# Ledger of designs, part 24: peptides against a protein of PDB entry 5TUV

Target 1, 107 residues: chain A of PDB entry 5TUV
Amino acid sequence: KEVIDRLRYLKAEIEDLELKERELDQQKLWLQQSIKNVMDDSINNRFSYVTHEDICNCFNGDTLLAIQAPSGTQLEVPIPEMGQNGQKKYQINLKSHSGPIHVLLIN
Target 2, 107 residues: chain B of PDB entry 5TUV
Amino acid sequence: AQECQNLEVERQRRLERIKQKQSQLQELILQQIAFKNLVQRNRHAEQQASRPPPPNSVIHLPFIIVNTSKKTVIDCSISNDKFEYLFNFDNTFEIHDDIEVLKRMGM

## One batch from the design tools (peptide; made by RFdiffusion4, then SolubleMPNN)

Design b1_p10_6_s3 (from b1_p10_6, 6 letters changed)
Fold by OpenDDE base, seed 1:
Structure b1_p10_6_s3 (fold): chain B 107 residues (1-107), chain C 107 residues (1-107), chain A 10 residues (1-10)
Amino acid sequence: as target 1 above (107 residues)
Amino acid sequence: as target 2 above (107 residues)
Amino acid sequence: FILNLKTELP
C-alpha cells in the first residue's frame, strides 16, 4: 500500500511538472517574439546604439574593436593552430549576406 | 520498488530542466528590459542635445566587441563590398556580444 | 584590401 501510494503521488507530480514545462516553453516563445517586435520597431531601431564611452566604461586597458554586422552574419573563430612560423593562428572570420560590416577602433 | 526509483529519477530530471528554463526565461526578460532602457536613454539624450550623435561616435546593434592586449597586432582583410572580414591576431582575444555589454552598462 | 590595425590608431 505504501509503495502504491508513493507511485501514485510521483505520477501525479510528474504530470504537474509536464504542464509547468509546457507553460515555460510557451512563455519563452512569446517572449522571443516580443523581443523581436521591440527590436524591429522603427523608433526603437533608431535609438538602438551604444557610445564609445559606454564601451570604455565596460572595458579598460586593452585594445577594443567594435564590429557592427547585420543579423545573420556568420562568425567563425577557428581553433588556434600552429602557423608556418610556429606561431599560433588566432582568427576571426565574418561573412555577411545582407549588408556591409562596420568596424570601429574604440581605444 | 524499482518503478518508484525510476519515477524519482525522472522527477528530478524534469525539475532540473524546469529550473534551467526558468533561468533562460529570466535572462530573456532582462535582455528586453535592458534594450528598452537603452532606447529610452538615447532618446532622452538626443532630445536634450537637439541633435543625433555623429555617425562614427556610436555603435548600432547588433554588434560584438573584440578585446585584446595593447601589444596584439591585428591584421584585417576586407572584401570590396565589406561583406567579408578576415581578422588575424598574433595573440589571444576575447569576444563579447551586445547583450553582455548592455549588462555591464547596467541597463 | 588589407588593413593593419595598431594601438596608435585613434
Scores: peptide ipSAE 0.208, ipTM 0.890, DockQ to the pose 0.038
Fold by OpenDDE base, seed 2:
Structure b1_p10_6_s3 (fold): chain B 107 residues (1-107), chain C 107 residues (1-107), chain A 10 residues (1-10)
Amino acid sequence: as target 1 above (107 residues)
Amino acid sequence: as target 2 above (107 residues)
Amino acid sequence: FILNLKTELP
């Protein structure tokens, strides 16, 4: 009886957890849509920017490239491989389909 | 019973997955808050200055930040329409998304 | 278009 009762309890709990997981999945989808709506708002979009100062305050001692690209831009960072000159290749590939990419150098 | 042990493992697996999803949901909430705070900051700043910032002084979302050593040589190949970029670095680099930047800004 | 960037450039 004890084992049977434990099995019944565990099965019921797992079922409840499945429901909870589905609830969380739905909440995530709603929140993602909410974020999109907020960002796509015309007024919010107008003010959706950071300054050079903002970036400089976040990073010290490095060369910084700010790359502004439209949503949906493909970003590829291949695994470093040895080049012809005996130098490892460190690469970033960007491809946009909806607009131009803009790059700023920040010192 | 082996079945009981199997269900215990499954229960624990689901609990951990739920915990992860809860954390992800919290992160999305924070992202939305950070964005709203950014917009509010910029609106206030422009109101105080009675003008928008110069176009080339700001980085509009979405963007990424690439940081690398000051000694790193960067080669950039750009397509005619600026829809495609190829970056070659002679050394390692880091990439940070706009969400991370907003976090570092304290938004 | 190819651009060579050195971090020493302002």
Scores: peptide ipSAE 0.199, ipTM 0.887, DockQ to the pose 0.040; fails the geometry check
Fold by OpenDDE base, seed 3:
Structure b1_p10_6_s3 (fold): chain B 107 residues (1-107), chain C 107 residues (1-107), chain A 10 residues (1-10)
Amino acid sequence: as target 1 above (107 residues)
Amino acid sequence: as target 2 above (107 residues)
Amino acid sequence: FILNLKTELP
């Protein structure tokens, strides 16, 4: 009897959780569209940049490369593997389909 | 008894997914706010300077930052159309997206 | 095109 009551309670709670999850999914879609609209605005797009100073303030003491690539650019970072020369290979592969990629050395 | 255990596992799984989705929504909101603040900052700065920044002095979104040791040797192969980039590093590196950079900037 | 980047480069 107690087990049966527990089963009923759990089933009811799971149904409520399903509703909550669907609500969150809808909110995510709405927010994603909102962000897209803001970023695609012509005025916002014109001012959507950071400076060298901004980057330098975020990172100190290392070599910094800034890679500006169009949305949808493919980024591949393969798992490091041993090369023929006995050292690990650390790689970044970029492939753009909509425009050129720009690289800046910050420091 | 086994059915009760199965439902409890499912309940816990759904609760964790909901928690994750709530966190993701919060991050999206912060991203939107950060972007808006960035745009406002840049608009004000250009108004005060009465000119846009030089084209190579800024990094336009979307971008990534590659951070590596000053001792790291970086070889970059670039296609003629600049649509493909291959980076080879002789040491480890870190990649930071524009979202993380904006967070570090305090946007 | 191949570019070798070093920290010594300005």
Scores: peptide ipSAE 0.209, ipTM 0.889, DockQ to the pose 0.040
Fold by OpenDDE base, seed 4:
Structure b1_p10_6_s3 (fold): chain B 107 residues (1-107), chain C 107 residues (1-107), chain A 10 residues (1-10)
Amino acid sequence: as target 1 above (107 residues)
Amino acid sequence: as target 2 above (107 residues)
Amino acid sequence: FILNLKTELP
């Protein structure tokens, strides 16, 4: 009886957890759509920027490239490989399909 | 007994997934809040200045930041339409998305 | 277009 009751309890709890998980999935979807709507708003878009100072405050003492690219731009960072001179080469490949990419050097 | 144990393991696995989803949802909420705070900050700043910032002085979302040493040599090849960028670095670099930058800014 | 950048360069 105790084992049977425990089994029943666990099954019921798992069912409740499944419902909770589906609820969270729905909430995530709705929130993602909400974020998209907020970002696509013309007024919000007008003010959706950071300054050079903002970036410099976040990163000290380094060379910084700010790459502004349209949503959906492909970013590829290949695994570093040995170059012809025996030195490792590090690469970033960017490909946009919806507009030009802008790069700013921040020192 | 074995069936109970199996269900208990499954229960725990589901609880962990739910916890992860709750965390992801919380991150999305924070992203939305950060973006709204950014917009509010910029809107207020422009109101105080009575003008928008110069176009080339700001970085519009979405963007990424590439961080590398001051000694790093960067070679960049750009397509004519600026839709494709190829970066070569002679040393390691870090990439940070705009979401992380907003977090670092305290938005 | 090819651009070569050094951090020491303005």
Scores: peptide ipSAE 0.197, ipTM 0.889, DockQ to the pose 0.039; fails the geometry check

Design b1_p10_6_s4 (from b1_p10_6, 6 letters changed)
Fold by OpenDDE base, seed 4:
Structure b1_p10_6_s4 (fold): chain B 107 residues (1-107), chain C 107 residues (1-107), chain A 10 residues (1-10)
Amino acid sequence: as target 1 above (107 residues)
Amino acid sequence: as target 2 above (107 residues)
Amino acid sequence: FVFHLQTELP
């Protein structure tokens, strides 16, 4: 009886969890669409920027590059490998499909 | 007994997955809030200044930030149409997306 | 073209 009751309880709970997970999945989809709509709004888009000061306040003591790339731009960071001179190579590859990439030196 | 144990493992797996999805959903909500706050800040600032900022003084979303030591030598190869960029660094670097920047800004 | 970011940015 105890085992049977436990089985029934667990099965029922798993079913409830499945429903909850599907609900969360749906909420995520709706929220993602909402975010997209908000960001694509012409008025919001007009004000969707940060300043050089904003960036400098977020990072200290480093050289900072701001790369403005269109949505969907491919970003590749290869695993660092030893170069011909025995020095590790660090690389970033960018490829845009929808427009030019703009790079700014912040500091 | 074995079936109960299997279901308990499955239950726990689902609970963890739901927890992760809830966390991801909360992050999306925070992203939306951060973006809205950014827009409000900028809109208010421009209203106070009675003009938009100069085009080259701001970084429009979406963007990424690359930070590296000031001692790092950075070489860049750019395609004619600026659709492709190859960055070479002689030292390590970090990449941060605009979402992280907004978080650091306290948006 | 290739350039050094420490010197100038196109």
Scores: peptide ipSAE 0.089, ipTM 0.885, DockQ to the pose 0.037
Fold by OpenDDE base, seed 3:
Structure b1_p10_6_s4 (fold): chain B 107 residues (1-107), chain C 107 residues (1-107), chain A 10 residues (1-10)
Amino acid sequence: as target 1 above (107 residues)
Amino acid sequence: as target 2 above (107 residues)
Amino acid sequence: FVFHLQTELP
């Protein structure tokens, strides 16, 4: 009897969780579209930038590269491997398909 | 008993997915707010200055920030059309997206 | 095109 009651409870709860998950999925899609619309707006796009000062205030004491790349640019960071000199090799590969990539050195 | 255990596992799996989706939604909301705040800040700043910032003084979205030690040697290979970049580092680096930068800026 | 980043550049 206790097992049967537990089974019924669990099945009902799982059903409720399924509904909740679907609701969250719909909300995500709506919000993603909203963000896209805001970012694609011509006026917003004109003002969608940060300054060197902004970046320097977020990070200090290190070398900073700002890489401006179009949306959809492929970013690859291979697993570090040993180089010919016995040192680990760290790499970033960028490939754009829609426009040029711009790199700025921030100090 | 076995069915009860299976349903408990399924319940826990769904609960974890829901938790993750809720977190993702919160992040999207923050992204949208941060972007809107950035645009407002820049619009106000340009209005006060009565001119746009110099072209090379700003970093337009989308972008990423690569952070590494000042001691790190960085080599870069660029394609002729600037669509492909290869960065080589002799030490570790960190990558931060524009979303994280906006968060650090307090947007 | 290959270049070395000189982080000490003013």
Scores: peptide ipSAE 0.090, ipTM 0.884, DockQ to the pose 0.039
Fold by OpenDDE base, seed 2:
Structure b1_p10_6_s4 (fold): chain B 107 residues (1-107), chain C 107 residues (1-107), chain A 10 residues (1-10)
Amino acid sequence: as target 1 above (107 residues)
Amino acid sequence: as target 2 above (107 residues)
Amino acid sequence: FVFHLQTELP
């Protein structure tokens, strides 16, 4: 009887958790769409930028590259491998499909 | 008894997933707030200056920041249409997205 | 095209 009662309780709780998880999934989708709508707004888009000063204040002591690329741009960072000259290759591959990529040096 | 244990494991797994999804939702909310704060800041700044910033002085979203040592040599290959970029580094680098930058800016 | 970037370059 005790085991049966425990089983019933656990099954009921799992069912409630399944409902909660589906609710969270829907909320995530809603928020993602909301963010997209806010960013795509013409007024917001006009002011959606940072300055060189902003970037410099976030980082210190290194060479900084700002890469402006359209949404959906593919970013690939291969696992470092030994090159022909005995140097490990550290690489970034960028592929855009909707517009040009722009690079700024910020030091 | 064994069935109870199996369901308890399942319950715990679902609880952890729910916790993770709740955290992800919170991050999305923060991203949206950060973006709105950025827009508000820039809009106010341009109003005060009575002019937009110089076109080459700002970095429009979306973007990424690549930082590496000052000693790192960077080679870049660019396609004719600027849709493809290949960066080669002789040392390690870090990549930061615009979301992280906004966080570091305190937005 | 290919270019080389150094920290010393603006």
Scores: peptide ipSAE 0.090, ipTM 0.883, DockQ to the pose 0.039
Fold by OpenDDE base, seed 1:
Structure b1_p10_6_s4 (fold): chain B 107 residues (1-107), chain C 107 residues (1-107), chain A 10 residues (1-10)
Amino acid sequence: as target 1 above (107 residues)
Amino acid sequence: as target 2 above (107 residues)
Amino acid sequence: FVFHLQTELP
């Protein structure tokens, strides 16, 4: 009887957890849509930028490039391989389909 | 007994998934808050200055930051329409997205 | 276009 009662309890708890998981999935979808709406708003879009000072305050001592690209731009970073001269190749490949890419040197 | 143990394992798996989903949801909330705070900051700053910032002084979202040593040599090949970029580095680099930058800014 | 960068943009 104790084992049977434990089984019933566990099954009921798992059912409750399934409901909770579905609730969280729905909340995630709603929030993702909310974020999209906020970012796509014309007024918010006008003010959706950071300054050179902002970036410099986040990083120090190195060369910083800012790459502004349209949403959906493909970013590829191949695994470093040995080049013809024996130097490893470190590469970034960018491909946009909806607009130009802009690059800025920050420091 | 074995069935009880199997259900305990399933229960634990679901609890871990729920925990992960809750964490992901919290991160999305923080992202939305950070973006709203950024917009508010910029609106206030432009109101005080009575003008928008110069176009080349700001980085519009979405963007990424490439961080590398000041000694790193960077070669960049750009298509005529600026839709394709190829970066070659002679040393390692780091990539940071705009979300991480907003976090570092304390937004 | 090809650009060569080190410490500053050309």
Scores: peptide ipSAE 0.084, ipTM 0.884, DockQ to the pose 0.038

Design b1_p10_7_s1 (from b1_p10_7, 4 letters changed)
Fold by OpenDDE base, seed 3:
Structure b1_p10_7_s1 (fold): chain B 107 residues (1-107), chain C 107 residues (1-107), chain A 10 residues (1-10)
Amino acid sequence: as target 1 above (107 residues)
Amino acid sequence: as target 2 above (107 residues)
Amino acid sequence: MIIKSGTLPK
């Protein structure tokens, strides 16, 4: 009796969770589309920028590179490996297919 | 008993997925709000100045910020068309996306 | 801070 009741409860709960998950999936899709529409708007795009001051206020005491790249640019950060000189290699590889990449030294 | 255990595992899996999706939705909402606030800020600033900022004084979205020590040596190899970049660092670095920057800015 | 820039021939 106890096992049967537990099974019934679990099955019902799982069904409710399935519905909840589908609801969240739909909400995500709508929200993503909304964000895209806002960002793709010509007026919004014109004002979609930060200043050097903005960046400097976010970070302290380090060298800062700002890399502006088109959406869809491929970013690769390989796992650090030992170089020929015994130094670990830390790399960033960028490849754009839709436009040039612009790099700014902030600090 | 075995069926009950299987269903409990399934329930837990679904609960974790739902939790993750809820968190992702919250982040998307914050991103949209931050972007709108950024646009409004910049629009107001340009209206007050009666001119747009100089082209090289701002960083347009999308972008990433690379943060590394001031002691880090950075080598950059750039293609002629600036579609491909290879960065080599002699020490560790951090990468931050524009979303995180907007958060740090308080947008 | 040291930044070295080069151009890829490809």
Scores: peptide ipSAE 0.066, ipTM 0.885, DockQ to the pose 0.037
Fold by OpenDDE base, seed 2:
Formats: structure tokens, sequence, C-alpha cells
Structure b1_p10_7_s1 (fold): chain B 107 residues (1-107), chain C 107 residues (1-107), chain A 10 residues (1-10)
């Protein structure tokens, strides 16, 4: 009797958790759409930028490249491999489909 | 007994997954807040200055930041239409997205 | 820091 009752309890709880998970999944979708709508708004888009000073304050001491790329731009970072001269190759590949990419040297 | 144990494991797995999804939702909310704060800051700044910032002084979203040592040699190959970029580094680098930058800015 | 730039071949 005790085992049967425990099984029934666990099955009911798992069912409740399944419902909760589906609710969270739906909330995520709505929130993602909300963020997209806010970012795509013409007024917000006009003011959606950071300054060189902002970036410099976030990162100290290193060379900084700011790469402005349109949404949907493909970013590839291959696994570092040894080059012909025995030097490891560190690479970034960017491919845009909707507009030009702009690169700024910050530091 | 074995069935009970299996269901308990499943319950725990689902609870952990739900916790992760809740955390992800919180992060999305924070991203939206950070973006709104950024927009508000920039609107206020431009109102006070009575002019927009110079075009080359700001980095529009979306963007990424690449940081590397000042000693790193960077080679950049650019397509004619600027839709494709190939970066080669002779040393390691880090990539940070605009979301992380906004977090570091305290937005 | 040294930056070298070039164009992609067709």
Amino acid sequence: as target 1 above (107 residues)
Amino acid sequence: as target 2 above (107 residues)
Amino acid sequence: MIIKSGTLPK
C-alpha cells in the first residue's frame, strides 16, 4: 500500500512538472518575441548604441575590435590548428547576408 | 521499489530542468531591461547635447567585441562588399557579445 | 599591435 501510494504521488507530481515546463517554454517564446519587438522599434533602434568610452571602461589593457554586424550574421571560430610554420592559427570568420560589416579599433 | 526509484530520478531531473529554464527567463528579462536603460541613457544624452553623436564614435547593436593582447598581430581580409571578413590572429583572443557588454556597463 | 588588411579573392 505504501509503495503504491508513493508511485501514485510521484506520477502526479511529474505530470504537474510537465505542465510547468510547458508553461515556461511558452513564456520564453513570448519574452523572446517581446525583446525582438522592442529592439526592432524604430525609435529604440535609433538609440541602440554604445560609445567607445563604454567599451574602454568594460575592457582594460588589451587591443579591442568592435565588429558591428547585421542580425543573422554568421560567426565561425574554427578550432585552432597548427599552421605551416608550426604556429597555431586563431581565426574568426564572419559572413553577413543582409548588409555590410563594420569594424572599429577601440584600443 | 525499482519503479519508485526511477520516478524519483525522473522527478529530480525535471525539477533541475525547470530551475534552469527559470534562470534563463530571468536573464532574458534582464537583457530587455538593460536595452531599455541603454536607450533611455542615449536619448537623454542626445537631448542634453542637442545633437546626435558623430557616426564613427558609436557602435550600433548588434555587435561583438574581440579582445586580444596588444602584442597580437591581426590580419583581416575583407570582401569588396564588406559582407565577409576573415580574421587571423597569431595568438589567442576572446569574443564578447553586446549583451555581456551591457552587463559590464551596469545597464 | 599590428593590423594587416587585405581584400578577399574572388
Scores: peptide ipSAE 0.069, ipTM 0.884, DockQ to the pose 0.037
Fold by OpenDDE base, seed 4:
Structure b1_p10_7_s1 (fold): chain B 107 residues (1-107), chain C 107 residues (1-107), chain A 10 residues (1-10)
Amino acid sequence: as target 1 above (107 residues)
Amino acid sequence: as target 2 above (107 residues)
Amino acid sequence: MIIKSGTLPK
């Protein structure tokens, strides 16, 4: 019956999709490791920076803060809530566990 | 018939996951390319200048950019060890990671 | 633009 044929087709396709998904998972893992290796390289690390000009060119004339923090630094942006003055409160909380945080005012 | 429907749902679910994984993989590839391009750019620039940039003139990865209006008042509380920061804004802000910055830079 | 800074208590 047509239904049986459809079942066989679907099962075969799902099997192929499973293989594809596993392939993608492996590729992702490999690429993640590759990125890590590249970024952890001492020479690459030496040149892993942007300039003030780079940042300014990426954004308009607004106030820009550059926050340099170690990987794994916790960033919390609470949902804006009403403050005591009836205005919304906007916050950023940062907590590092592996090194100091550095903040630069840009522009 | 019900089995066929179940498998069709499963097939679609897998297709969507694969699509998502493909997108994520592509983003990782772009990140790696962007980083390599950044390093190459900076390396070349320093070679041409025959000197590294001043230590406080550049922003090393990893970093984030906080973008807010020039009219925004920012209050920052910092721990004595600089491991913890609390920012208060009287208006909205945007946060951009270094990956997005590199993208905007055309890396 | 006004930035105020302070120290968090322990």
Scores: peptide ipSAE 0.071, ipTM 0.885, DockQ to the pose 0.037
Fold by OpenDDE base, seed 1:
Structure b1_p10_7_s1 (fold): chain B 107 residues (1-107), chain C 107 residues (1-107), chain A 10 residues (1-10)
Amino acid sequence: as target 1 above (107 residues)
Amino acid sequence: as target 2 above (107 residues)
Amino acid sequence: MIIKSGTLPK
Protein backbone atom coordinates (compact mmCIF):
# COMPACT_ATOMS: atom_id res chain seq x y z
CA LYS B 1 0.00 0.00 0.00
CA GLU B 2 2.67 2.49 0.98
CA VAL B 3 4.93 1.43 -1.88
CA ILE B 4 2.13 1.79 -4.38
CA ASP B 5 1.33 5.25 -3.11
CA ARG B 6 4.99 6.22 -3.30
CA LEU B 7 5.20 5.00 -6.88
CA ARG B 8 2.18 7.03 -7.87
CA TYR B 9 3.64 10.09 -6.21
CA LEU B 10 7.01 9.71 -7.91
CA LYS B 11 5.45 9.20 -11.33
CA ALA B 12 3.35 12.31 -10.92
CA GLU B 13 6.35 14.32 -9.79
CA ILE B 14 8.45 13.15 -12.72
CA GLU B 15 5.68 14.19 -15.06
CA ASP B 16 5.68 17.65 -13.52
CA LEU B 17 9.46 17.83 -13.89
CA GLU B 18 9.17 16.89 -17.55
CA LEU B 19 6.81 19.79 -18.08
CA LYS B 20 9.16 22.12 -16.23
CA GLU B 21 12.13 21.05 -18.33
CA ARG B 22 10.21 21.65 -21.55
CA GLU B 23 9.23 25.06 -20.26
CA LEU B 24 12.86 25.94 -19.60
CA ASP B 25 13.86 24.72 -23.05
CA GLN B 26 11.28 26.99 -24.63
CA GLN B 27 12.39 29.92 -22.51
CA LYS B 28 16.00 29.36 -23.56
CA LEU B 29 15.07 29.36 -27.24
CA TRP B 30 13.04 32.52 -26.79
CA LEU B 31 15.84 34.27 -24.95
CA GLN B 32 18.45 33.22 -27.48
CA GLN B 33 16.35 34.67 -30.26
CA SER B 34 15.84 37.84 -28.24
CA ILE B 35 19.57 38.26 -27.70
CA LYS B 36 20.22 37.71 -31.40
CA ASN B 37 17.64 40.31 -32.33
CA VAL B 38 19.10 42.85 -29.93
CA MET B 39 22.67 42.31 -31.11
CA ASP B 40 21.73 42.34 -34.79
CA ASP B 41 19.86 45.61 -34.49
CA SER B 42 21.65 48.24 -36.54
CA ILE B 43 21.53 50.88 -33.83
CA ASN B 44 22.76 48.52 -31.13
CA ASN B 45 25.46 47.20 -33.43
CA ARG B 46 26.80 50.73 -33.88
CA PHE B 47 27.40 50.99 -30.14
CA SER B 48 28.51 47.42 -29.44
CA TYR B 49 32.13 48.15 -28.56
CA VAL B 50 34.54 48.46 -25.65
CA THR B 51 37.45 50.86 -25.29
CA HIS B 52 41.11 50.24 -24.64
CA GLU B 53 40.56 51.64 -21.18
CA ASP B 54 37.79 49.14 -20.56
CA ILE B 55 40.11 46.27 -21.42
CA CYS B 56 43.03 47.62 -19.42
CA ASN B 57 40.82 47.96 -16.37
CA CYS B 58 39.89 44.30 -16.62
CA PHE B 59 43.46 43.00 -16.68
CA ASN B 60 46.70 43.83 -14.89
CA GLY B 61 50.16 44.43 -16.28
CA ASP B 62 50.26 41.92 -19.13
CA THR B 63 50.38 42.01 -22.89
CA LEU B 64 46.83 42.21 -24.17
CA LEU B 65 45.76 41.43 -27.70
CA ALA B 66 42.25 42.15 -28.85
CA ILE B 67 41.11 39.96 -31.70
CA GLN B 68 38.01 41.15 -33.48
CA ALA B 69 36.53 38.59 -35.82
CA PRO B 70 33.17 37.90 -37.42
CA SER B 71 30.77 35.54 -35.74
CA GLY B 72 31.49 31.98 -36.70
CA THR B 73 35.23 32.47 -36.98
CA GLN B 74 37.02 29.24 -36.20
CA LEU B 75 39.26 29.34 -33.14
CA GLU B 76 41.73 26.55 -32.52
CA VAL B 77 44.12 26.19 -29.62
CA PRO B 78 46.15 23.06 -30.22
CA ILE B 79 47.51 21.00 -27.37
CA PRO B 80 50.98 22.35 -26.60
CA GLU B 81 53.75 20.28 -28.14
CA MET B 82 57.50 20.34 -27.91
CA GLY B 83 59.14 22.17 -30.76
CA GLN B 84 62.21 21.08 -32.66
CA ASN B 85 64.40 23.23 -30.43
CA GLY B 86 62.86 21.82 -27.29
CA GLN B 87 60.64 24.83 -26.82
CA LYS B 88 57.03 24.12 -26.06
CA LYS B 89 54.70 25.43 -28.74
CA TYR B 90 51.71 27.51 -27.81
CA GLN B 91 49.47 28.38 -30.72
CA ILE B 92 46.25 30.05 -31.71
CA ASN B 93 44.76 29.41 -35.13
CA LEU B 94 42.01 31.63 -36.48
CA LYS B 95 40.03 31.12 -39.65
CA SER B 96 37.24 33.42 -40.73
CA HIS B 97 34.78 32.53 -43.44
CA SER B 98 32.86 35.77 -43.75
CA GLY B 99 35.20 38.68 -43.17
CA PRO B 100 38.63 39.91 -42.16
CA ILE B 101 40.08 39.50 -38.70
CA HIS B 102 41.45 42.54 -36.92
CA VAL B 103 44.07 42.40 -34.18
CA LEU B 104 44.87 45.25 -31.80
CA LEU B 105 47.62 45.55 -29.24
CA ILE B 106 46.07 47.08 -26.16
CA ASN B 107 49.16 47.62 -23.95
CA ALA C 1 10.81 -1.44 -4.18
CA GLN C 2 13.24 -1.59 -7.09
CA GLU C 3 10.89 0.39 -9.29
CA CYS C 4 10.61 3.00 -6.58
CA GLN C 5 14.38 3.30 -6.40
CA ASN C 6 14.65 3.62 -10.17
CA LEU C 7 12.10 6.41 -10.20
CA GLU C 8 13.89 8.21 -7.40
CA VAL C 9 17.11 8.10 -9.39
CA GLU C 10 15.29 9.43 -12.44
CA ARG C 11 13.70 12.15 -10.35
CA GLN C 12 17.07 13.27 -9.06
CA ARG C 13 18.58 13.23 -12.55
CA ARG C 14 15.82 15.47 -13.85
CA LEU C 15 16.12 17.84 -10.93
CA GLU C 16 19.82 18.30 -11.62
CA ARG C 17 19.20 18.96 -15.31
CA ILE C 18 16.54 21.51 -14.45
CA LYS C 19 18.92 23.23 -12.06
CA GLN C 20 21.58 23.42 -14.75
CA LYS C 21 19.14 24.79 -17.29
CA GLN C 22 17.93 27.40 -14.84
CA SER C 23 21.51 28.51 -14.27
CA GLN C 24 22.20 28.71 -18.00
CA LEU C 25 19.06 30.74 -18.52
CA GLN C 26 20.11 33.16 -15.82
CA GLU C 27 23.50 33.61 -17.48
CA LEU C 28 21.85 34.42 -20.79
CA ILE C 29 19.67 37.01 -19.10
CA LEU C 30 22.72 38.62 -17.53
CA GLN C 31 24.50 38.65 -20.89
CA GLN C 32 21.61 40.44 -22.51
CA ILE C 33 21.46 42.97 -19.71
CA ALA C 34 25.21 43.56 -19.91
CA PHE C 35 25.01 44.15 -23.64
CA LYS C 36 22.13 46.59 -23.29
CA ASN C 37 24.00 48.46 -20.59
CA LEU C 38 27.08 48.65 -22.80
CA VAL C 39 25.09 50.08 -25.68
CA GLN C 40 23.42 52.60 -23.41
CA ARG C 41 26.75 53.70 -21.95
CA ASN C 42 28.31 54.19 -25.35
CA ARG C 43 25.33 56.05 -26.75
CA HIS C 44 25.40 58.42 -23.83
CA ALA C 45 29.15 58.94 -24.08
CA GLU C 46 29.01 59.73 -27.79
CA GLN C 47 26.10 62.10 -27.25
CA GLN C 48 28.07 63.99 -24.63
CA ALA C 49 31.18 64.12 -26.82
CA SER C 50 29.10 64.94 -29.91
CA ARG C 51 31.30 62.57 -31.90
CA PRO C 52 32.07 58.88 -32.23
CA PRO C 53 35.35 57.50 -30.93
CA PRO C 54 38.25 57.07 -33.35
CA PRO C 55 37.91 53.78 -35.22
CA ASN C 56 41.10 52.23 -33.85
CA SER C 57 40.41 53.24 -30.26
CA VAL C 58 37.60 50.76 -29.74
CA ILE C 59 37.08 47.03 -30.08
CA HIS C 60 33.81 46.00 -31.66
CA LEU C 61 31.97 42.89 -30.58
CA PRO C 62 32.45 40.02 -31.04
CA PHE C 63 36.04 39.80 -29.86
CA ILE C 64 38.41 37.83 -27.70
CA ILE C 65 41.24 38.99 -25.49
CA VAL C 66 44.55 37.16 -25.38
CA ASN C 67 46.51 37.78 -22.21
CA THR C 68 50.18 36.83 -21.85
CA SER C 69 53.34 37.99 -20.12
CA LYS C 70 55.03 41.13 -21.41
CA LYS C 71 58.10 38.97 -21.93
CA THR C 72 56.28 36.55 -24.19
CA VAL C 73 57.41 36.57 -27.79
CA ILE C 74 54.51 36.45 -30.19
CA ASP C 75 54.82 35.48 -33.83
CA CYS C 76 51.88 36.27 -36.05
CA SER C 77 51.32 35.02 -39.58
CA ILE C 78 48.50 36.62 -41.52
CA SER C 79 46.89 35.64 -44.80
CA ASN C 80 46.71 38.19 -47.58
CA ASP C 81 42.99 38.65 -47.11
CA LYS C 82 43.33 38.66 -43.31
CA PHE C 83 40.90 35.76 -43.04
CA GLU C 84 43.46 33.47 -41.46
CA TYR C 85 45.81 34.10 -38.54
CA LEU C 86 48.42 31.90 -36.94
CA PHE C 87 49.84 32.98 -33.60
CA ASN C 88 52.86 31.38 -31.99
CA PHE C 89 53.77 32.08 -28.38
CA ASP C 90 56.92 31.07 -26.57
CA ASN C 91 54.99 30.95 -23.30
CA THR C 92 51.50 30.32 -21.96
CA PHE C 93 48.57 32.60 -22.62
CA GLU C 94 44.97 33.07 -21.55
CA ILE C 95 41.92 33.66 -23.72
CA HIS C 96 38.91 35.63 -22.55
CA ASP C 97 35.72 36.19 -24.51
CA ASP C 98 33.75 39.40 -24.75
CA ILE C 99 31.12 38.11 -22.33
CA GLU C 100 33.70 37.70 -19.60
CA VAL C 101 35.07 41.16 -20.34
CA LEU C 102 31.62 42.71 -19.97
CA LYS C 103 31.25 40.93 -16.65
CA ARG C 104 34.58 42.27 -15.45
CA MET C 105 33.51 45.73 -16.55
CA GLY C 106 30.49 45.47 -14.30
CA MET C 107 27.98 45.83 -17.11
CA MET A 1 57.09 42.32 -25.70
CA ILE A 2 58.12 41.35 -29.19
CA ILE A 3 55.63 40.81 -31.97
CA LYS A 4 56.78 39.39 -35.26
CA SER A 5 54.47 39.52 -38.22
CA GLY A 6 54.40 37.69 -41.51
CA THR A 7 52.14 36.50 -44.26
CA LEU A 8 50.71 33.07 -44.84
CA PRO A 9 51.02 31.66 -48.30
CA LYS A 10 47.78 31.03 -50.12
Scores: peptide ipSAE 0.067, ipTM 0.885, DockQ to the pose 0.036

